# Peptides against a protein of PDB entry 4Z5W: the designs that were tried, part 82

Target 1, 305 residues: chain A of PDB entry 4Z5W
Amino acid sequence: IPDVFLELNKLWYFSAQSNLFNGEMPRSLSNSRSISLLSLRNNTLSGQIYLNCSAMTNLTSLDLASNSFSGSIPSNLPNCLRLKTINFAKIKFIAQIPESFKNFQSLTSLSFSNSSIQNISSALEILQHCQNLKTLVLTLNFQKEELPSVPSLQFKNLKVLIIASCQLRGTVPQWLSNSPSLQLLDLSWNQLSGTIPPWLGSLNSLFYLDLSNNTFIGEIPHSLTSLQSLVSKENAVEEPSPDFPFFKKKNTNAGGLQYNQPSSFPPMIDLSYNSLNGSIWPEFGDLRQLHVLNLKNNNLSGNIP

## One batch from the design tools (peptide; made by RFdiffusion4, then SolubleMPNN)

Design b2_p15_8_s2 (from b2_p15_8, 6 letters changed)
Fold by OpenDDE base, seed 2:
Structure b2_p15_8_s2 (fold): chain B 305 residues (1-305), chain A 15 residues (1-15)
Amino acid sequence: as target 1 above (305 residues)
Amino acid sequence: PTRDLSLGGGILTFE
């Protein structure tokens, strides 16, 4: 990418995703006063990520995902006072979340999917201070760590939480009950154990639940049959989606389905590939908005309602 | 079991 952005003093949107750009991010781009949305996703950019937050006063969205960046996570990003969305997926940092992210009050959406992030406890302890955080994606990072259940953890405005494929141990954390606006929860492909907690059914906005491929035991909580978002079409306030897409791959050989908004996900309960027992509640029939109920590969018994 | 890759921003390699 040429170092010509100093001349582009009116450029507010720069998208150069899915190209063959290599080398470092140009310094003039890192100092752009005009840019609001920056996407360089899916290139071969390298070096350390550096942004001059004192210059980049209009920066609201940053997508650097799927590049060959190295080094530390930029600790100065909280100084980008308008920065709301960050996509750092597939950047191999081999790092912890910077302590400075406690001050990241502008942050609304963060993805570190498959970025070699370490220490989930520290990450969640830091990120809980991001009062405006609505979307958090931490898939494919942690290696056999324990999902913290510390009751003091609080994500008040969290709408989307995805921490899948981390081989995480522990239980469904009670602190998620403090996230009443939670719409999408994906904890699939972990080593989570215990019972599925009944308080999940109290999350009135929860329309997408993936707990598949864990070691959950016991019965399916009857409270899941009363999920209000699945009983009635609440007018899902089209909240501004994160400026980065979500991907779901059903088959290892299939292309991933891109979802531009969390609201575009089919309403789903996936509890497949666990050790759940007991009956299928007939009251799942009350979930008129439910598109997918996946209970396969469990120890369920009784009649199919 | 088909590995349903979990949701996430940028999880999939853009082929």
Scores: peptide ipSAE 0.026, ipTM 0.681, DockQ to the pose 0.218
Fold by OpenDDE base, seed 4:
Structure b2_p15_8_s2 (fold): chain B 305 residues (1-305), chain A 15 residues (1-15)
Amino acid sequence: as target 1 above (305 residues)
Amino acid sequence: PTRDLSLGGGILTFE
């Protein structure tokens, strides 16, 4: 990418995703005063990520995902006072979340999917201070760590939490009950154990629940049959979605489905591939908005309602 | 180019 962005003093949106750009990010780009939306996703850019937040005063969205960047997570990003959306998916940091992210009040959407992030306890402890954080994607990190259950953790405005494929141990953390606006929860492909907690059914905005491929035991909580978002069409005002797409991949060989918004996900309860027992509640029939109920590969018995 | 499965904060459901 040429170092010509100083001359582009009116450039608001720069998208150069899915190209073959290599080398470092141009210094003029890292100092752009005009850019609001920056996407360099899916290139071969390298070096350390550095943004001059004092210059980049209009930066609202940053997508650097799927590049060959190295080094530490830029600790100065919280100084980008308008920066809301960050996609750092598949950047191999091999790092912890910077402590400076405690002050990241502009942050609304963060993805570190498959970024070799370590120490989930520290990450969640830091990120809980991001009061405007609505979307958090941490899939394919924290390999074999324990999902913290510390009751002091709180994500008050969290709408989307995706921590899949981490082989995380522990239980469904009670601190998630402090996220009443949660719409999408994916904790699939972990080693989570215990019972599915009944308080999940109290999350009235929860329309997508994936707890598949864990080690959950016991009965399906009856409270899941009363998930309000699945009983009735709530006129949920579509809040601004993150500026990065979501990807769902059913099979390792299949192409990922791209979802541009969390609302594009089908209303779903996936509890498949656990050790759940008991009966299927007939009251699942009350979930008129439910598109997908996946209970396969459990120890369920009785009649299918 | 391997379509990056993680391009956007993907939900990985493995069937």
Scores: peptide ipSAE 0.033, ipTM 0.718, DockQ to the pose 0.121
Fold by OpenDDE base, seed 5:
Structure b2_p15_8_s2 (fold): chain B 305 residues (1-305), chain A 15 residues (1-15)
Amino acid sequence: as target 1 above (305 residues)
Amino acid sequence: PTRDLSLGGGILTFE
């Protein structure tokens, strides 16, 4: 990428994704006063990520996903006072989240999917201070760690939480009950155990629940038959989606389906591939907005309602 | 190029 961005003083949007760009990010780009949205996703860019936040006063969205960047996560990003969306998926940092992210008040959407992030306890302890954080994607990190259940953790504005395929141990964390605006929860493909907690049915905005491929035991909580978002349409808050897409893979051999907005996900309860027992509640018939109920590969018995 | 699942939400539902 040429170092000519100093002359482009009116440039507000720069997208150069899915090309063959290599080398470092140009210094003039890292100092751009005009750029609001920057996407360099899916290239071969390398070196350390550096942004001059004192110069980049208009930066609102940053997508550097699927590049060959190295080094630490940039600790100065919280100084970019308008930066809302960060996509750092598939950048192999081999690092912890910086302590400076406690001050990241502008942050609304963060993805570190498959970025070799370590220490989930530290990550959640830091990110809980991001009061505007609505979307958090941490899939394919924290391998074989324990999901912290510390009740003091508070994500008050969290709407989307995805921590899939981490081989995480532990239980469904009680601190999620402090997230009343939660719409989408994916904890699939972990080693989570215990029972599914009844308080999940009190999350009135929860329309997508994936707890599949874990080691959950006991009965399906009856409270899941009363999820308000699945009974009636009234609470579809059209909130601004993150500037990065979501991906769902149905099969190991299938391509990923792209979802541009969380609202594009079908209303779903997936509890498949666990050790759940008891009956299927007839009151699942009250969930008029539910598109997918997946209960396969459990120990369920009785009549199918 | 097959969009890598890791580029976005990373929702892994395996049927």
Scores: peptide ipSAE 0.027, ipTM 0.683, DockQ to the pose 0.137; fails the geometry check
Fold by OpenDDE base, seed 1:
Structure b2_p15_8_s2 (fold): chain B 305 residues (1-305), chain A 15 residues (1-15)
Amino acid sequence: as target 1 above (305 residues)
Amino acid sequence: PTRDLSLGGGILTFE
């Protein structure tokens, strides 16, 4: 990418995604005072990510996903006082979340999906201080770590939490009950154990629950049959989505499905591939908004309602 | 046998 952004003093939106750009980010781009939306997703850009936050005072959205950047996560990003959305998916950092992110009050949406992030305990301890954080995607990180259950963890405004395919150990953490606005929870493809907690059914905005491919035991909580967002449409607060798409892959050989908004996900409860027992509650029939109920590959018994 | 995986944003390359 040429170093010509000093002349583009009115540039508000720059998108050059899905090209063949290589090398480092231009210095003039990293110092742009006018840019609000920056997307360089799906290129071959390399080197250290550096943004001059003192210059980039209008930056609100940053998408650098699927590039060959290296080194540390930029610790100065919290100094970009208007920065709301960050997509760093598929950048191989091999790093922890910077401590400076405790001060990232502008942050609303963050993805580190498949970015070789380490230390989930530190990551969650840091990110809980981001009071405006609504979307957090941490899929394919933290390999074989333990999902922290520290009761003091609090994500008050969290709406979307995706931590799939991490081989995480532990249980469904009680601190998630402190996220009453949670709409989408994906903890699939881990090694989570214990029972599915009944308080999940108290999350009135939860319309998408994926706990599939874990080691959960016990009965399906009856409280899941009373999820208000799945009983009636009235409680579905549509909020502005992140500026980055979501991807879902049903099969290893299938292409990924792109979802532009969390609300575009079908209302779903997936508890498949666990060790759940007991009956299927007939009251699942009350979930009039539910599109997908997947309970396959469990130890369920009794009558199918 | 079927893998249902939500990946969030930007993990897949696209044209």
Scores: peptide ipSAE 0.018, ipTM 0.610, DockQ to the pose 0.195

Design b2_p15_8_s3 (from b2_p15_8, 5 letters changed)
Fold by OpenDDE base, seed 3:
Structure b2_p15_8_s3 (fold): chain B 305 residues (1-305), chain A 15 residues (1-15)
Amino acid sequence: as target 1 above (305 residues)
Amino acid sequence: PTRDTSLGGGILTFK
């Protein structure tokens, strides 16, 4: 990418996704005073990520996903006082979340999907201080770590939590009950154990639940038949989605389905590939908004309602 | 250019 952005003093949106750009990010771009939305996703950009937050006073969205950047996660990003959305998916950092992210009050949406992030306990302890954090994607990190169950963890404004395919151990963490605005929870493809907690049915905004491919035991909580967002449409809060899309893959080799907004996900309960027992509750018929109920490959018995 | 089909920060549910 040429170093010509100094002259582009009115540039508000720069999208150069899915090109063949290589080399480092231009210094003039890292110092742009005008840019609000920057997307360089799916290129071959390299070097250290550096942004002059003192210059980039209008930066609100940053998408650098799927590049060949190296080095540390930029610890100065919290100094970008208007920065709301960060997509660092598929950048191989091999790092922990910087402690400076405790001060990241502008942050609303963060993805580190498949970024070789380590220490989930530290990551969650840091990110809980981000009072405006609504979307958190940490899929394909933290390999074989334990999902912390520390009751003091608090994500008050969290709407979307995705921590899939981490081989995480532990249980469904009680601290998620402190996230009453949670709309989408994906903890699939882990090694989570114990029972599915009944308090999940108290999450009145939860319309998408994926706990598939774990080691959950016991009965399906009857409280899941009373999820208010799946009973009626009245509470579909159209909130501003993250500037990065979501992807659902069926198979490792298949193209993923792209969802531009969390609201584009089909209302779903997926509890498949566990060790759940007992009956399928007839009251799942009350979930008039439910599009997908997946209970396959469990130890369920009785009649299909 | 590899199609962007898997690059978004969202739900990677592998079925």
Scores: peptide ipSAE 0.026, ipTM 0.665, DockQ to the pose 0.126; fails the geometry check
Fold by OpenDDE base, seed 2:
Structure b2_p15_8_s3 (fold): chain B 305 residues (1-305), chain A 15 residues (1-15)
Amino acid sequence: as target 1 above (305 residues)
Amino acid sequence: PTRDTSLGGGILTFK
């Protein structure tokens, strides 16, 4: 990418995603005062990520995902006072989340999917201080760590939590009950154990639940049959989606389906590939908005209602 | 370009 952004003093939006750009991010771009949205996703950019937050006063969205960047996570990003959305998926940092992210009050959406992030306890302890955080994607990190269940953790404004494919140990964390606005929860492809907690059914905005491919035991909590978002069409206020897409793979070999908004996900309960027992509740029939109920590969018995 | 499949989905990696 040429170092010509100093002349582009009116550049508000720069999208150069899915090209063949290589080398480092140009210094003039890292100092742009005008840019609000920056997307360089899916290139071969390299070097350390550096942004001059004192210059980049209009920066609201940053998508650098699927590049060959190296080094540390930029600890100065909280100084970008308008920065709301960050996509750092597939950047191999081999790092912990910086302590400075405790001060990241502008942050609304964060993805570190497959970024070699370590220490989930520290990550969640830091990110809980981001009061405006609505979307958090931490898939393919924290390999074989324990998902913290510390009751003091609070994500009050969290709407989307995706921590899949981490081989995480532990249980469904009680601190998620403090997230009453949670709409989408994906904890699939972990080593989570215990029972599915009944308080999940109290999350009135929860329309997408994926707990598949874990080691959950016991019965399906009856409270899941009363999920209000699945009983009635609440007019889900289309809150501004993160400026990065979501991807769902149906299998290892399939291309990921792109979802531009969390609301584009089909209303779903996926509890497949666990050790759940007991019956299928007939009251799942009350979930008139439910598109997908996946209970396959469990120890369920009785009649199919 | 490698389809960016990991940005934000629950990767149902059917292993």
Scores: peptide ipSAE 0.025, ipTM 0.693, DockQ to the pose 0.132
Fold by OpenDDE base, seed 1:
Structure b2_p15_8_s3 (fold): chain B 305 residues (1-305), chain A 15 residues (1-15)
Amino acid sequence: as target 1 above (305 residues)
Amino acid sequence: PTRDTSLGGGILTFK
């Protein structure tokens, strides 16, 4: 990318995604005073990510996903006082989340999916201080770590939590009950154990639950049959989505389906590939908004309602 | 075209 952004003093939106750009980010771009949205996703950009937050006073969205950047996560990003959305998916940092992110009050949406992030305990302890954080994607990180169950963890405004495919150990953490606005929870493809907690059914905005491919035991909580968002349409809180898309792969070999908004996901309960026992509750029939109920590959018994 | 494998939403339903 040419170093010409000093001349583009009115540039508000720069999207150069899905090209063949290589090399480092141009210094003039890292110092742009005008830019609000920067997307360089799906290129071959390399080097360190550096942004001059003192200059980039208008930066609101940053998408650098699927590039060959190296080094540490930029610890100065919280100094970008208007920065709301960060997509760093598939950047191999091999790092922990910076402690400076405790001060990241502008942050609303963060993705580190498949970014070689380490220390989930530190990550969650830091990110809980981001009071405006609504979307958190941490899929394909923290390999074989333990999902912290520290009851003091609090994500008050969290709407979307995706921590899939981490081989995480532990249980469904009680601190998630402190997230009453949670709409989408994906903890699939981990090594989570214990029972599915009944308080999940108290999350009145929860319309998408994926706990598939874990080691959960016990009965399906009856409270899941009373998820208000799946009973009635009236509770669908349309809120502004992250500026980055979500991807769902149905099959390993299939192209990922792109979802521009969390609300575009079909209402779903997926508890498949666990060790759940007991009956299928007939009251799942009350979930009139539910599109997908997947209970396959469990130890369920009794009558199919 | 480099497949945009940015798992922005990370929902990997592996079959």
Scores: peptide ipSAE 0.027, ipTM 0.700, DockQ to the pose 0.128
Fold by OpenDDE base, seed 5:
Structure b2_p15_8_s3 (fold): chain B 305 residues (1-305), chain A 15 residues (1-15)
Amino acid sequence: as target 1 above (305 residues)
Amino acid sequence: PTRDTSLGGGILTFK
């Protein structure tokens, strides 16, 4: 990418996704006063990520995903006072979340999917201070760590939480009950154990629940048959989606299906590939908005209602 | 152009 952005003093949106760009980010781009949305996703850019936040006063969205950047996560990003959305998926940092992210009040959407992030306890302790955080994607990190269940953790404005394929141990964390606006929860492909907690059915905005491929035991909580978002249409708050797409893989070998908005996900309960027992509740018939109920590969018994 | 494989949303429902 040429170092010519100093002359582009009216440039608001720069998208150069899915090209063959290599080398470092141009210095003039890292100092742009006009850019609001920057996407360099799916290139071969390298070096350290550096942004002059004192110059980049209009920056609201940053997508650097699927590049060859190295080094630490930039600790100065909280100084970009308008920065809301960050996509750092598939950048191999081999790092912890910086302590400076406690001050990241502008942050609304964050993805570190498959970025070799370490220490989930520290990450959640830091990110809980981001009061405007609505979307958090941490899939394919924290390998074989324990999912912290510390009740003091608070994500009051959290709407989307995805922590899949981490081989995480522990239980469904009680601190998620402090997130009443939660719409989408994916904890699939972990080593989570215990029972599915009944308080999940109190999350009135929860329309997508994936707990598949874990080691959950006991009965399906009856409270899941009363999930208000799946009974009636009234609570579909069309909030602004993250500037980055979501991806769902049907199979390890399949291409990811792209979802541009969380609302484009089908209303779903997936509890498949666990050790759940007991009956299927007839009251699942009350969930008139439910598109997918997946209970396969459990120890369920009785009649199918 | 290589399909953007950035698991931005990281939803790995392996069916």
Scores: peptide ipSAE 0.028, ipTM 0.694, DockQ to the pose 0.130; fails the geometry check

## One batch from the design tools (peptide; made by RFdiffusion4, then SolubleMPNN)

Design b2_p16_1_s1 (from b2_p16_1, 10 letters changed)
Fold by OpenDDE base, seed 5:
Structure b2_p16_1_s1 (fold): chain B 305 residues (1-305), chain A 16 residues (1-16)
Amino acid sequence: as target 1 above (305 residues)
Amino acid sequence: SVINSPFITGEGLPTW
């Protein structure tokens, strides 16, 4: 990428995604006063990520995902006072989240999917201070760590939490009950154990629940039949989506489907591939907005309602 | 259609 961004004093949107760009980010780009949205996703860019936050006063969205950047996560990003959305998916940092992210009050959406992030306890302890954080994607990190259950963790404004395919141990953490605005929860493809907690049914905005491919035991909580977002549409507050897409595979061998908005996900309860027992509650028939109920590969018995 | 894999962001999804 050429070092010419000083002359582009009116450039507010720069998208150069899915090209063959290599080398470092040009210094004039890292000092741009005009750029609001920057996407360099899916290139071969390298070196350390550096942004001059004192110059980049208009930066609101940063997508650097699927690049060959190295080194630490930039600790100065909280100084970018308008920066809301960060996509760092598939950047192999081999690092912890910086302590400075406690001060990241502008942050609304963060992805570190498959970025070799370490120490889930420290990550969640830091990110709980981001009072405007609504979307958090941490899939394919924290390999074989324990999901912290510390009740003091508080994500008051969290709407989307995805921590899938981490081989995480532990239980469904009670601190998630402090997130009453939660709309989407994906904890699939872990080693989570215990029972599915009844308080999940009190999350009135929860329309998408994926707990599949874990080691959950006991009965399906009857409270899941009363999820208000799946009974009626009236409570679906359309909020601004993150400036990065979500990807989900239909199966292990399929290509990823792109979803531009969390609202484009089918209303779903997936509890498949666990050790759940007991009956299917007839009151699942009250969930008139539910598109997908997946209970396959459990120890369920009785009649199908 | 049932979606059986976790969500991820970024290009070129891993096998899981």
Scores: peptide ipSAE 0.053, ipTM 0.715, DockQ to the pose 0.231
Fold by OpenDDE base, seed 1:
Order: sequence, then C-alpha cells, then structure tokens
Structure b2_p16_1_s1 (fold): chain B 305 residues (1-305), chain A 16 residues (1-16)
Amino acid sequence: as target 1 above (305 residues)
Amino acid sequence: SVINSPFITGEGLPTW
C-alpha cells in the first residue's frame, strides 16, 4: 500500500479488503487524523501493527483480520479514545491480551478469533474492565486452558460472547449470570463439564445458545423452557452491530456461512454432542420463537414430546 | 462419526 495518506486529509473510510496487498501498513495511514473506519482485512500485510493513537483521533473501527502481521498486540490501542470495533481475527500473535486494555473504555466489539491468544484467565480479567464491551469473539484460542469460574468477573454490558473451539476445561462460569443483556452465547467445541446451570434460563435476552460438543452431564435445566426471548417477541432489544461479520463453520478448514449481525442467526438451542440425560421437557413447545432445537448425541431418554 | 456441529468464529472471507 503506498504511503500517500498525508494528502488524504478528508479520508473518513478506507476499505481495501480481499486484495493482494503485502508489506507493512503505510506510516501515513497509521498517522491519519481523518480516518474513522479502516479495513485491510484479507490481505498479506506483514510486520508489526502500529497505530499512532495521538494522531488517529477519529478512528472508530479497525479491521486487520486475515493478514500476516506479527509481533505483539499493540498495547497503545486504548489511547485511540474513539476506537469501538477491533477485528484481529486470524492474526497469529502468540500473545496475551495487553494489560493496557483495562483502560479501553471506548471498546464495544472485539474479535481475536484464531489469533493464537494465550491465558484466558488474564484475558477475561483484563477485558471485564472494558465497561462498554458488548461483543467478544475469542474462538480458536486458549487451547486446552481452563475457563475461569471466578465469581467476581463481570461483563455487565456483554451481549455476544463466543469462545468456541478452544478445548477449554471447566464448567459454565457463574460470572456469566452478571451479564443480563446476553443475547448470544457460543461455548461449543470445548471440554466443559458439569451440569448446565439453571440460571442460564434467567438470561431473558438470550436467543442463541450453543453448548454443543462438550462433556456436560445431568438433565437439561427446565429453566431453558422459560427463556423469555424465545417465548415471546419482546420489544426490539438494541442488538450489537460490530463492523465485522460472523461466520458459522462446520470445522476450522471449511468455508463459513456469513452473518453480518447477531440478529441474522436463527434463534437456537444447541446442546448436541454432550452426555446429558433425563427427558426432553414438553415445555420446549412454549419457545414459539425457537427455530433450532438440537439435542442429538446425548443420553436423553423417555418420550419425545 | 465426524462430529458436525458448527461453531461461530470471526474468521472467514466475506461473501460479497
């Protein structure tokens, strides 16, 4: 990419996605005072990510996903006081979340999907301080770590949490009950154990629950038949609209189906591929907004209602 | 049997 952005003093939006750009990010781009939305997704850009946050005072959205960037996660990003959305998916950092992200009050949406992020405990301890964080995507990180269950963890404004395909150990953490605005939860493809907690049914905005491909035991909590968002068409809850798409993948190597917004996901409960026992509750019939109920490959018994 | 449960990721190419 040429170093010509100094002359582009009115550049508000720059998108150069899905090209063949290589080399480093231009210095003039990293110092742009005018740019609000920057997307360089799906290129072969390399080197260290550097942004001059003192210059980039209008930066609100950053998508650098699917590039060949190396080095550390840029610890100065919290100094970009208007930066709301970050997509760093498929950048192989091999790093922990910077401690400086405790101060990232502008942050609303973050993706590190498949970015070789390490230490989920530290990551969640840091990111809980992001008071405006609504969307968090951490899929394909933290391989075989333990999902922390520390009750003091609090994501009070969290609406979308995706931590799939990490082979995480532990249980469904009680601290998620401190996220009453949670709309979408994907913890699939882990090694999570224990029972599915009844308090999940108290998350009145939860319309998408994926706990599939874990080691959950016990009965399906009856409280899931009372998920208010699936019983009734409640008033349009303001949904998070991150400036990056989601992808539903069958495996790591498959192409994904794209979803531009969380609302584009069908209302779903997927508990498949666990060790759940007991009956299917007939009160699942009360979930009039539910599109997908997947209970396959469990130890369920009794009558199908 | 190949476990074929899809999961959500931020990783992928935009389908334009």
Scores: peptide ipSAE 0.316, ipTM 0.782, DockQ to the pose 0.609
Fold by OpenDDE base, seed 4:
Structure b2_p16_1_s1 (fold): chain B 305 residues (1-305), chain A 16 residues (1-16)
Amino acid sequence: as target 1 above (305 residues)
Amino acid sequence: SVINSPFITGEGLPTW
């Protein structure tokens, strides 16, 4: 990418995703006063990520995902006072979340999916201070760590939490009950154990629940049959709108589906590939908005209602 | 077999 962005003093949106750009990010780009949205996703860019937040006063969205960047997570990003969305997916940092992110009050959406992030306890302790954080994606990190159950953890405005494929140990953490605006929870492909907690059914905005591929035991909580978002359409919950896409693979042999908005996710309960027992509650029939109920590969018994 | 693949961000999918 040429170092010409100083001359482009009116450039508000720069998208150069899915190209073959290599080398470092141009210094003039890292100092751009005009750029609000920057996407360099899916290139071969390298070096240390550096942004001059004192210059980049209009930066609201940053997508650097799927690049060959190295080194530490830029600790100065909280100084980008308008920066709302960050996609650092597939950047192999091999790092912890910077302590400075406690001050990241502009942050609304963060992805570190498959970024070799370490220390989930520190990450969640830091990120809970991001009062405007609505979307958090931490999939494919924290390998074999324990999911913190610390009751003091609080994500007040959290709408989307995805911490899948981490081989995380522990239980469904009680501190998630303090996130009443939660719309999407994905904790799939972990080593989570214990029972599915009944308080999940109190998350009235929760339309997408994936607890699949864990080691959950016991009965399906009857409270899941009363998830208000799945019973009625009346509560048009303000959807999270991250500036980065989501990807889900439906089949080993299929290409990934790109989802541009959380609204494109089907209303779903996926409890498949656990050790759940007991019956399927007939009251799942009350979930008229539910598109997908997946209970496959459990120890469920009785009649299908 | 529906492989319940987790949501990820960024290009491409994890291999599970």
Scores: peptide ipSAE 0.040, ipTM 0.716, DockQ to the pose 0.251
Fold by OpenDDE base, seed 3:
Structure b2_p16_1_s1 (fold): chain B 305 residues (1-305), chain A 16 residues (1-16)
Amino acid sequence: as target 1 above (305 residues)
Amino acid sequence: SVINSPFITGEGLPTW
């Protein structure tokens, strides 16, 4: 990418995703006063991620995902006072979340999917201080760590939490009950155990629940038949979605489905591939908005309602 | 068998 961004003093949006750009990020780009949205995802960019936050006063969205960047997570990003959305998916940091992210009050959406992030306890302890954080994607990190159950953890404004395929141990953490605006929860493909907690049914905005491919035991909580977002069509307030897409692969050999907004996900309860027992509640019939109920590969018994 | 993969952000799905 040429170092010409000093002359582009009116450039608000720069999208150069899915190209063949290599080398380092241009210094003029890292110092741009005009850029609000920067997307360089799916290139071969390298070197250290450096942004001059004192210069980049208009930066609101940063997508650097799927590049060959090296070194540390840039600890100065909280100084980018308007920066809301960060996509660092598939950048191999081999690092912990910087302590400076406690001060990241502008942050609304963060993805570190498949970024070799370590220490989930520290990550969640830091990120809980991001009071405006609505979307958090931490999939394919924290391999074989324990999902913290510390009741003091609080994500008040969290709407989307995805921590899948981490081989995480532990239970469904009670601190999630402090996230009443949660719309999407994906904890699939872990080693989570215990019972599914009844308080999940109190999350009135929860329309997508994936707890599949874990080691959950006991009965399906009857409270899941009372998920308000699945009983009635709430007028989903059009909240600004993250500037990064979500991908879900239906099969190892299939192409991924792209979802541009969390609201475009099919309303779903997936409890498949666990050790759940008991009956299927007839009151799942009350979930008129539910598109997918997946209970396969459990120890369920009785009649199918 | 629909292997519901987790949601992933960024370009393409990881090879499982």
Scores: peptide ipSAE 0.025, ipTM 0.670, DockQ to the pose 0.252

